# Peptides against a protein of PDB entry 3T6J: the designs that were tried, part 150

Target 1, 375 residues: chain A of PDB entry 3T6J
Amino acid sequence: PIVESYIGFIESYRDPFGSRGEFEGFVAVVNKAMSAKFERLVASAEQLLKELPWPPTFEKDKFLTPDFTSLDVLTFAGSGIPAGINIPNYDDLRQTEGFKNVSLGNVLAVAYATQREKLTFLEEDDKDLYILWKGPSFDVQVGLHELLGHGSGKLFVQDEKGAFNFDQETVINPETGEQIQSWYRSGETWDSKFSTIASSYEECRAESVGLYLCLHPQVLEIFGFEGADAEDVIYVNWLNMVRAGLLALEFYTPEAFNWRQAHMQARFVILRVLLEAGEGLVTITPTTGSDGRPDARVRLDRSKIRSVGKPALERFLRRLQVLKSTGDVAGGRALYEGYATVTDAPPECFLTLRDTVLLRKESRKLIVQPNTRLE
Target 2, 372 residues: chain A of PDB entry 3T6J as posed
Amino acid sequence: PIVESYIGFIESYRDPFGSRGEFEGFVAVVNKAMSAKFERLVASAEQLLKELPWPPTFEKDKFLTPDFTSLDVLTFAGSGIPAGINIPNYDDLRQTEGFKNVSLGNVLAVAYREKLTFLEEDDKDLYILWKGPSFDVQVGLHALLGHGSGKLFVQDEKGAFNFDQETVINPETGEQIQSWYRSGETWDSKFSTIASSYEECRAESVGLYLCLHPQVLEIFGFEGADAEDVIYVNWLNMVRAGLLALEFYTPEAFNWRQAHMQARFVILRVLLEAGEGLVTITPTTGSDGRPDARVRLDRSKIRSVGKPALERFLRRLQVLKSTGDVAGGRALYEGYATVTDAPPECFLTLRDTVLLRKESRKLIVQPNTRLE

## One batch from the design tools (peptide; made by RFdiffusion4, then SolubleMPNN)

Design b2_p17_8_s1 (from b2_p17_8, 9 letters changed)
Fold by OpenDDE base, seed 5:
Structure b2_p17_8_s1 (fold): chain B 375 residues (1-375), chain A 17 residues (1-17)
Amino acid sequence: as target 1 above (375 residues)
Amino acid sequence: VIVPGGEAVPLDTDVAR
């Protein structure tokens, strides 16, 4: 078997300032069959990057072909087991040296196991479809999230010698119509500048890239979906995201006004963006469960994904990228914290919904480490 | 990285304790 491992101070999610890495390591075996799909995605990456909603001047100057493999994890040491990884976590290195993507396939397989009777917050008509396509849609999301999410975008930098990696006279900020007014100075990084919001903000950008690009027919084709299946995969991917945004409330601590999970905060932000789009795209309805206690249902109008959802996400995603590229911490914080704010204001009443989410909380799954045997 | 939804593999926190 082909064995891969990584070890070191890699992920910074446990640092409130997003800077200090947690010591982490794993040993895994390459899944060749699943890796083939990601290889096809890599082959199309350069073209797909052009589909992202920002000017080429905000994208990497040189495309560096990344690696992407599916891994079956044998041993994982860390505070949490991810479904996918993009490394290194330094944007400057990603731009100059390249990056590697991995999907932790057997972790995903565990996550795919859902019992219909335990599936919360979905309409009955969506449950079977959700169960059928959750796995495949999440494979698509993971691939896009890692490869084209974390793997996209340019940081504007002035180096130690005072040279810029962009033309100050010709590059225009698409949001303001003006020349670039801010950038990263020597020694400044994404994490050092954006600090407390850096991790969640970046995850939100990556998740948004996934939702946005999964609408592209070429992406679905790469993963082997066509026709009605492709449309169902898209629908379930978006549905999963808006549902996750509701579930995210579990990870908000009202008393401290903080989030405890970067990815879930990101998903809540996306939910807020899609709710703001209006026009009946997303609806959250409080209900009463069979036990007589509060419940809720999330509805996504599939017919409005492209007409309402995509434009809203496009605008939001572009703003995220522009603010990231320019190192505009004030603007970025204002935007992100605005969407990440949890109140009990009507019509959503998110704090009330949080109570409902907590009431319907599922038990934590235990992941058992596999072993190998000689036969 | 990307992690599964909270219902699948809930993580206690990403914030340092």
Scores: peptide ipSAE 0.093, ipTM 0.733, DockQ to the pose 0.080
Fold by OpenDDE base, seed 1:
Structure b2_p17_8_s1 (fold): chain B 375 residues (1-375), chain A 17 residues (1-17)
Amino acid sequence: as target 1 above (375 residues)
Amino acid sequence: VIVPGGEAVPLDTDVAR
């Protein structure tokens, strides 16, 4: 087997300021079959980057072909096991040296080992589709999230010598129509500037890229989905995201007005964006469970994903990128924290829904490392 | 990094506001 590993201070999600890395390491075996799909995605990456909703001037100047491999993890040392990884985490290195992506395939398989009767917050008619396609759709999401999410976008920088990595005279901010008015100075990084929201904001951007690009026929084709299957994968991917946004409320602490998980905060933000789009795209309905206690149902109108959802996500995603590229912390914080705010205001009543989510939550799953044996 | 939504073991993180 082909073995891959990494070790070191890599991810900074546990640092409230997003700067200090947690010691982490893994040993994994390459899944050749799934890796082939990700290689096809890499082969299309340069073209797919052009489909993102920002001008080329906000994208990397030169495309650097990254690696992408699907891995079956044998051992993982850390506070938690991710489904996908994009490294290095330094934007300057991503832009100048390149990056590597991995999907932890067997983690995905375990994560979705949910019994139908325990699947919460979905309509009965969606449960079977969800169970069937949650795995494949998440493969798509992980690939897009890592490769074209974390792997996309340019930071505008002025170096120590005063030189800019963009043309100040010609580059236009697509949101304002004006020249670029802010950038990163020497020594400033994404994490140093955006601090407490940096990790969650970036995850939100990456997740949004996944949802946005999964609508592209070429992406679905790369993963082997065509016709009705492709449409079902798209539907389930979006459905999973809006459901995740509701589930995310578990990780909000009302008393402290803070979030305890960056990805879940990001997914809640996306839910809020899609709810704001209106027009019946997403509906959350409080219900009464069979036990007589509070429950809820999330509905996503499949027919409105492209007509309502995509435009809303496009605008939001562009704003995320523009604010990130220009280092506009004030604007970025205002945007992101606005969507990340949890209140009990009607019609959603999110604090009340949080109580429902907590009531219906599953016990925490323990992931045990597998054994490899010769038979 | 991406982690599975809600059903996977989330990282115990703290994003302060």
Scores: peptide ipSAE 0.129, ipTM 0.737, DockQ to the pose 0.074
Fold by OpenDDE base, seed 3:
Structure b2_p17_8_s1 (fold): chain B 375 residues (1-375), chain A 17 residues (1-17)
Amino acid sequence: as target 1 above (375 residues)
Amino acid sequence: VIVPGGEAVPLDTDVAR
């Protein structure tokens, strides 16, 4: 429909246990022009799913063609406005019934408004490129995040009748080389098992899918980028992610050892993964600003994205998926909380960097309900 | 759901305890 809406208990991000939904609703209109790119992405989704770094046995048994539309939001009632949505939020339903994706285009447009002089933590040589390609690169990221991030992977389940949705004798865990030793039992869900880390973990998986698949030429082609432009879009997408990982420190509370925003925690985890890869891929350098106060610079080596970054992300993303599929809460928590831990250990000194991030904190944007008119 | 991670400050949800 030209006008789309939803209302109800949808997102569980505000629940510390990831179970109870927040009541929210929106009214939006379809942007036909912007929806075309996402339609092309949907057309390639079945093929792109095969590019993800896990065996087909860990992917959905049957591809179900989802909807994907770009929407301009007129009204959004809730605690926050997302850039993209994938619903329903139940993995079992996503596997068997399908799902719908939306990109909130006018929300993205607001997010893209950047003043060069206020852009923090980037090298001067990257600022213009970042400003130019932030929007387009994030369109790519949103599409991949929703469609192939949230829309990918299989949960291994034993139903109430004792039947498995996988062959216990033949399916091998790629991380252990052994048969599958854990799964979701009847009544168990992703959120019920992974609880406090479920939302952030899933966002991390989805963001990682975005970074991983944006390297694929077909993806860039779908969004209309070729040659040098495609490489710039890739670079800026990865650069934006590592920058976001630094910015994420604002949402960490040291005194409580907890995170206050699931997506930002996820982005910090990705930053840690890419830093661990080493070889000069990502460098965070403390500096002194023009005002004489602490500052920092994030540098991403473009030439190392494919050679260093991709393999590191591949291994990490596979581990995320395998642990999710098998319902291995202990392993999943150990992995994720390990990367989500914030200390002041050298060389990064993240707690010190957090002080810098807070010092350089940008003003929060106020989003106001738009209007429409007939011309 | 994906939210902007830069200039558009995401909502504080008090997650991951």
Scores: peptide ipSAE 0.146, ipTM 0.745, DockQ to the pose 0.070
Fold by OpenDDE base, seed 4:
Structure b2_p17_8_s1 (fold): chain B 375 residues (1-375), chain A 17 residues (1-17)
Amino acid sequence: as target 1 above (375 residues)
Amino acid sequence: VIVPGGEAVPLDTDVAR
């Protein structure tokens, strides 16, 4: 078997300031069959990057073909096991040296194991579809999230010698219509500048890329979905995201006004963006469960994903990227913290919904080390 | 990194509930 591993202080999700890496490591075996799907995505990556809602000047100057491998994890030392990875985490290195993507296939398989009777917050009419397509849709999301999410965008940098990695005279900020007015100076990084919001902000950008690009027929084709199946995969992917945004409230601590999980915070932000789009795209309805206690239902109008959802996400995603590229911490923080704020304001009443989410909380899965052998 | 929402082991920070 082909064995892959990594080790070190890699991920900074547990650092409140997003800077200090947690020590982790894994040993995994390559899943050749699943890796082939991601290689097809890699083959289309350069073209798909052009579909993202920012000018080429805000994208990497040169496409560096990354590796993308599906891995079955044998052992993982760390506080949590991801479904996908994009490394290295330094944007400058991603831009100049390239990156590697992995999908932790057996982790995904565990995550997909959901019993219908325990599936919360969905309409009954959506449950069977959700169960059917959750796995496939998440494969799409992971691929896009890692490869075209984390793997996209450019940071504007002035190096220690005063040289810029962009043309100050010709590059235009698409949000302002003006020349670039801010950038990263020598020694500044994404994490050092954006600090407390850096991890979640980046995850939000990556998740948004996934939702946005999963609408592209070429993406679905790469994963083997066409016609009605492709549309169902899209629907379930978006539905899963808005549901996740509600579930995210579990990871918010009202007393500290703080989030405990970067990805879930990101998903809540996306939910807020899609709710803001209005027009009946997303509806969260408090209900009463069969047990007589509070419950809720999330509804996504399939017919409005492209007409309402996509434009809203496009604008938001572009803003995320522009603010990231320009190192505009003030603007970025204002935008992101605005959407990440949890209040009990009507009509959503998110703090009240949080109580419902906690009430309906399922026990988290415990993942244990598998066994494998050659026969 | 991507972590499945709610059904996978999340990467929790040190923030208390």
Scores: peptide ipSAE 0.099, ipTM 0.746, DockQ to the pose 0.075

Design b2_p17_8_s2 (from b2_p17_8, 11 letters changed)
Fold by OpenDDE base, seed 4:
Structure b2_p17_8_s2 (fold): chain B 375 residues (1-375), chain A 17 residues (1-17)
Amino acid sequence: as target 1 above (375 residues)
Amino acid sequence: VLVPGGKAIPLDTTVWG
């Protein structure tokens, strides 16, 4: 088997300032079959990048073909096992040298194991569809998230010699209609500038790219879905995201006004964006469970994904990218923290919903080291 | 506790408490 290993100070999610890496090490085996699907996605990446909702001037100048592999993890030394990885975490290196993507396939497989009777916050009519397509939709989302999420966008930079990597006279900010007024100076990075919001903000951008691009028929075709199956995968992917946004409340600490997971915070932000879009796209309804205690239901109107959801996500995703590209920390923080704020204000009453989420919380799962052998 | 990693698994299957 082909063996991969990672080791070093890689991920900065545990640093409140997003700068210091946590020591991580893992050993994994390449899953050849699943890797082949991701290679097809890589082959289409250059074209799919053009479908993202920002001008080419905000995208990388030169496409660099990345590697993408699916891995089955044997041993993982760290505080948590991810489902996917994009490295390096330095945007300047990503746009000049390239990057590598991995999907942790056996970790994803754990996510596929859902018992219908324990599935919370979905309408009964959606549960079977959700169970059927959760796995496939998650594969699509992870692939897009890593390759075209983390692997997209340009940072505007002025180097140590004063030279710009963009034309100051011709590049226009699509949000303001004006010339570019801010950028990264020499020595400034995404994490150093955006600090406390950097990790979650970037995850939100990547998740949003996944939702946005999964609507493209070519993406679904790459993963082997056509016709009604493709539409169901899209629906379940979006449904999973809005459900995740509700579940995310578990990882909010009201007393400290902070989030404990960057990805869950990101998913909550996306939920807020889609709720703001209105028009019945997303509905969260408090209910009473069979046990007589509080419950809730999330509903996503399938017919409004393209007409309401896509435009809302497009606008939001473009704003995220523009603010990131221009190094506009003030604007970025205002936007992101606005959507990340958790209050008990009507109509959503998120703090009350959090109590419901905690009440319905499943027991913590433990992932143990697997055993493998050649037969 | 903050959760590291490139892509976290869904909450319903998470190993993080």
Scores: peptide ipSAE 0.046, ipTM 0.656, DockQ to the pose 0.060
Fold by OpenDDE base, seed 3:
Structure b2_p17_8_s2 (fold): chain B 375 residues (1-375), chain A 17 residues (1-17)
Amino acid sequence: as target 1 above (375 residues)
Amino acid sequence: VLVPGGKAIPLDTTVWG
């Protein structure tokens, strides 16, 4: 339809247990021009799913062609307006019935307006490139995040009749080399099992898929980038993610040892993964600003994205998926909470960096309801 | 009650703005 809407209890981000939905509603208009890029991505989705770093046995048995549309939002009622949406959240329905993706195009456009003088935590040499490619790279990331992030992976399930949706004799856990030892039982869901970490964990998986697959030439081609432009888009996408991981510290509450935003927690986890990879891939350097107060710089070595970053992300992403597929809550929690822990331990001293992030915090932009008219 | 939640990338104006 040209006009799309939804209303109801949809997102569970405000529920600490990830179970109760917040009441939301929106009305939006289809942007045909931007939707065309996402349609091309959908056309390649089945092939791109094979590029993900887990065995086919951990992927959906049958590809179901989803809808993907770019929308210009006229009104949004909720605690926060998203840049992209993937629905439904029920993994079983995604596997059997399919799903829908939307990119909120005019929301993304708001994010593109960055003033160079206000851009924090980047090297001066990266600022112009970042400003130039932030928008395009974000389009790529959102598309991959929704379609191939949230739209990928299989949950191993035993149904009420005792039947498995996988071959217990032949399917091997790639992390352990053993047969599958855990699965979702009847009535168990992703959210019910992983509870407090479910939302952030899934967002981390989806963001990781975006970073991982944006390295694929076909993805950049779909979005119209080739040669040096494609490499710059990749670089800025990864740079944006590591910067976001630093900025995420704003949403950590040290006194409560908790995160207040699932996506920001996810981005911090990814930053930790890429820092752990070492070899000079990512560097966070405390500095002194022109005002004499603490500042910081994030540096990403573009020449090491494929050689160092990709393998690190591959291993991490595979672990995320395997633990999700097998319903291994203990393993999943140990992995995710390990990377999500914020301490002041050297060399990073993240709690100290958090103070710097808070000091350099920019004013929150207000999003107001637009209108449309015929010309 | 498990409510079908969507997965949505929030517009974080602090990060993307």
Scores: peptide ipSAE 0.106, ipTM 0.753, DockQ to the pose 0.054; fails the geometry check
Fold by OpenDDE base, seed 2:
Structure b2_p17_8_s2 (fold): chain B 375 residues (1-375), chain A 17 residues (1-17)
Amino acid sequence: as target 1 above (375 residues)
Amino acid sequence: VLVPGGKAIPLDTTVWG
């Protein structure tokens, strides 16, 4: 088998400033069958990038074909095993040198093992569909998240010589209608400028790209889904995201007004965006469980994903990208922290919902590292 | 592969399990 290994100070999620990496190492084997799907996605990446809701001037000037591989992890050393990885973290390197994506396939497979009776916060009618398509939908989401999420967008930069990587006279900010008024100076990075929100903000952008592009027929075709199956994969992907946004409340600490997990904060933000869209797209209803204790149900109206959800996400995602590209920290922070705020204000009463989420929390599953044998 | 940094989607058993 083809073996891959990753070693180094890679992930910075445990650093509040998103700057210092934690030492991580893993050894994995390539899953050829699943990798073939991601290779097809890579082959379509240049075209799919054009489907993102920002002008070409806010996208990379030159597409650099990345690597994308599905991996079965044999051993993992770190604080937590991920489902997908995009490397490197540095946007400048992504723009000039390219990047690599991986999906940890066997990790995802473990995550897919859901017992129906333990599945929380879904309508009964959605549970079987969710169980059936959770895995496939997550494969789609991870692929899009890494390749076209983290792999998309341009940072506007002025180099040390004063040269811009964009035409100041012709490039227009689609949100303001004006010329570009801010950019990254020499030595400034995404993480250095956006600091405490950088990781979560970027994860939110990447997750949003996944939701947005999974609506594209070509994406579903690449993964082998057509007709009703494709629609079910889309539905479950979006349903999973809004459910994740509710579950994310576990990772909010009210006493400190902070989030303990960047991706969960991102998912909560997306939930807030989709709730704001209104029109019955997403509904969270407090209920009483069979045990007489508080419970909740998340409902997503599949008929409104394209008509209500997509436009809302499009606008939000464009704003995320524009603010990122222009290095507008003030605007970016205002936008992101606004959606990331957790209060007990009606109608959602998120702090109350958090209590419900904590009450219904399942015991943490342990991933046992596999062994390989020759047959 | 040695890399200076990356983005990783965490597996949350509560969300996915």
Scores: peptide ipSAE 0.102, ipTM 0.746, DockQ to the pose 0.067; fails the geometry check
Fold by OpenDDE base, seed 1:
Structure b2_p17_8_s2 (fold): chain B 375 residues (1-375), chain A 17 residues (1-17)
Amino acid sequence: as target 1 above (375 residues)
Amino acid sequence: VLVPGGKAIPLDTTVWG
């Protein structure tokens, strides 16, 4: 078997300022079959990057072929086991040296085990489809999230010698129509500038890339989905995201006005973006459960994903990238925190929905280290 | 101090039961 491992200070999610890494490590075995799908995705990455909703001037100047491997984890030491990883976290290294992506395949498989009777907040008509395609759709999402989400976009930088990595005279900000007015100075990084919102903001960008690009036929083909199956995978991926946005409310602390999990905050933001799009794309309906207690249902109109959802996400994703590239912290914070705000304002009444989410919450499952054997 | 880390998407927490 091909064995991969890493160990060290890797992730900074537990640092409010995104600066200090947590010590972690894993040992894993390469899943060759699933890795082949990701290799095909890598082979298409340069072309798929051009499909992202920003000018080439906001993308990396030189495409560096990354690695992407599916791994079956044998052991993981850390505060939590991820579903996917993109390394390194340094933006300069990502832009100059490249990056590596991994999907933790057997970790994802744990999430595939869903009991229909315990599946909350979905319409009955969606439950079977959701159960069937949640796993496969999540594989697609993780692949896009890591490779083309975290692996995309350029930071505008002025180096220590005063040189720019972009042409100040010709590069235009697509949001303003003006020349670039802000950038990263020497020593400034994404995390140092955006600080408390950096992790969640970046995860939101990556998740948005996943949703946006999963609509591309080539992506679904790479993962082996065609025809009606491809459309179902798309639908379930988007449905899972909007459901996750509702479930995210568990990780909001109203008394402190803060979020306790970066990815869940990101998913809530995406939910808010898609709700703002209107036109019946996403509907959250409070209901009464069979026990007579509060419940809710999330509905996504699949026929409006491309017509309503995609344009809304496109505009939002472009804004995220432009603000990131230009180091516009004020604009970025205003945009992101605006969508991350949780109130009890109608029609959504998110604080009330949070109570419902908490009411329907089940105990967290224990993940046990796997075993392997030779046949 | 920034360390050479990565981005990690967590296990799907939307699965109940």
Scores: peptide ipSAE 0.121, ipTM 0.745, DockQ to the pose 0.052; fails the geometry check

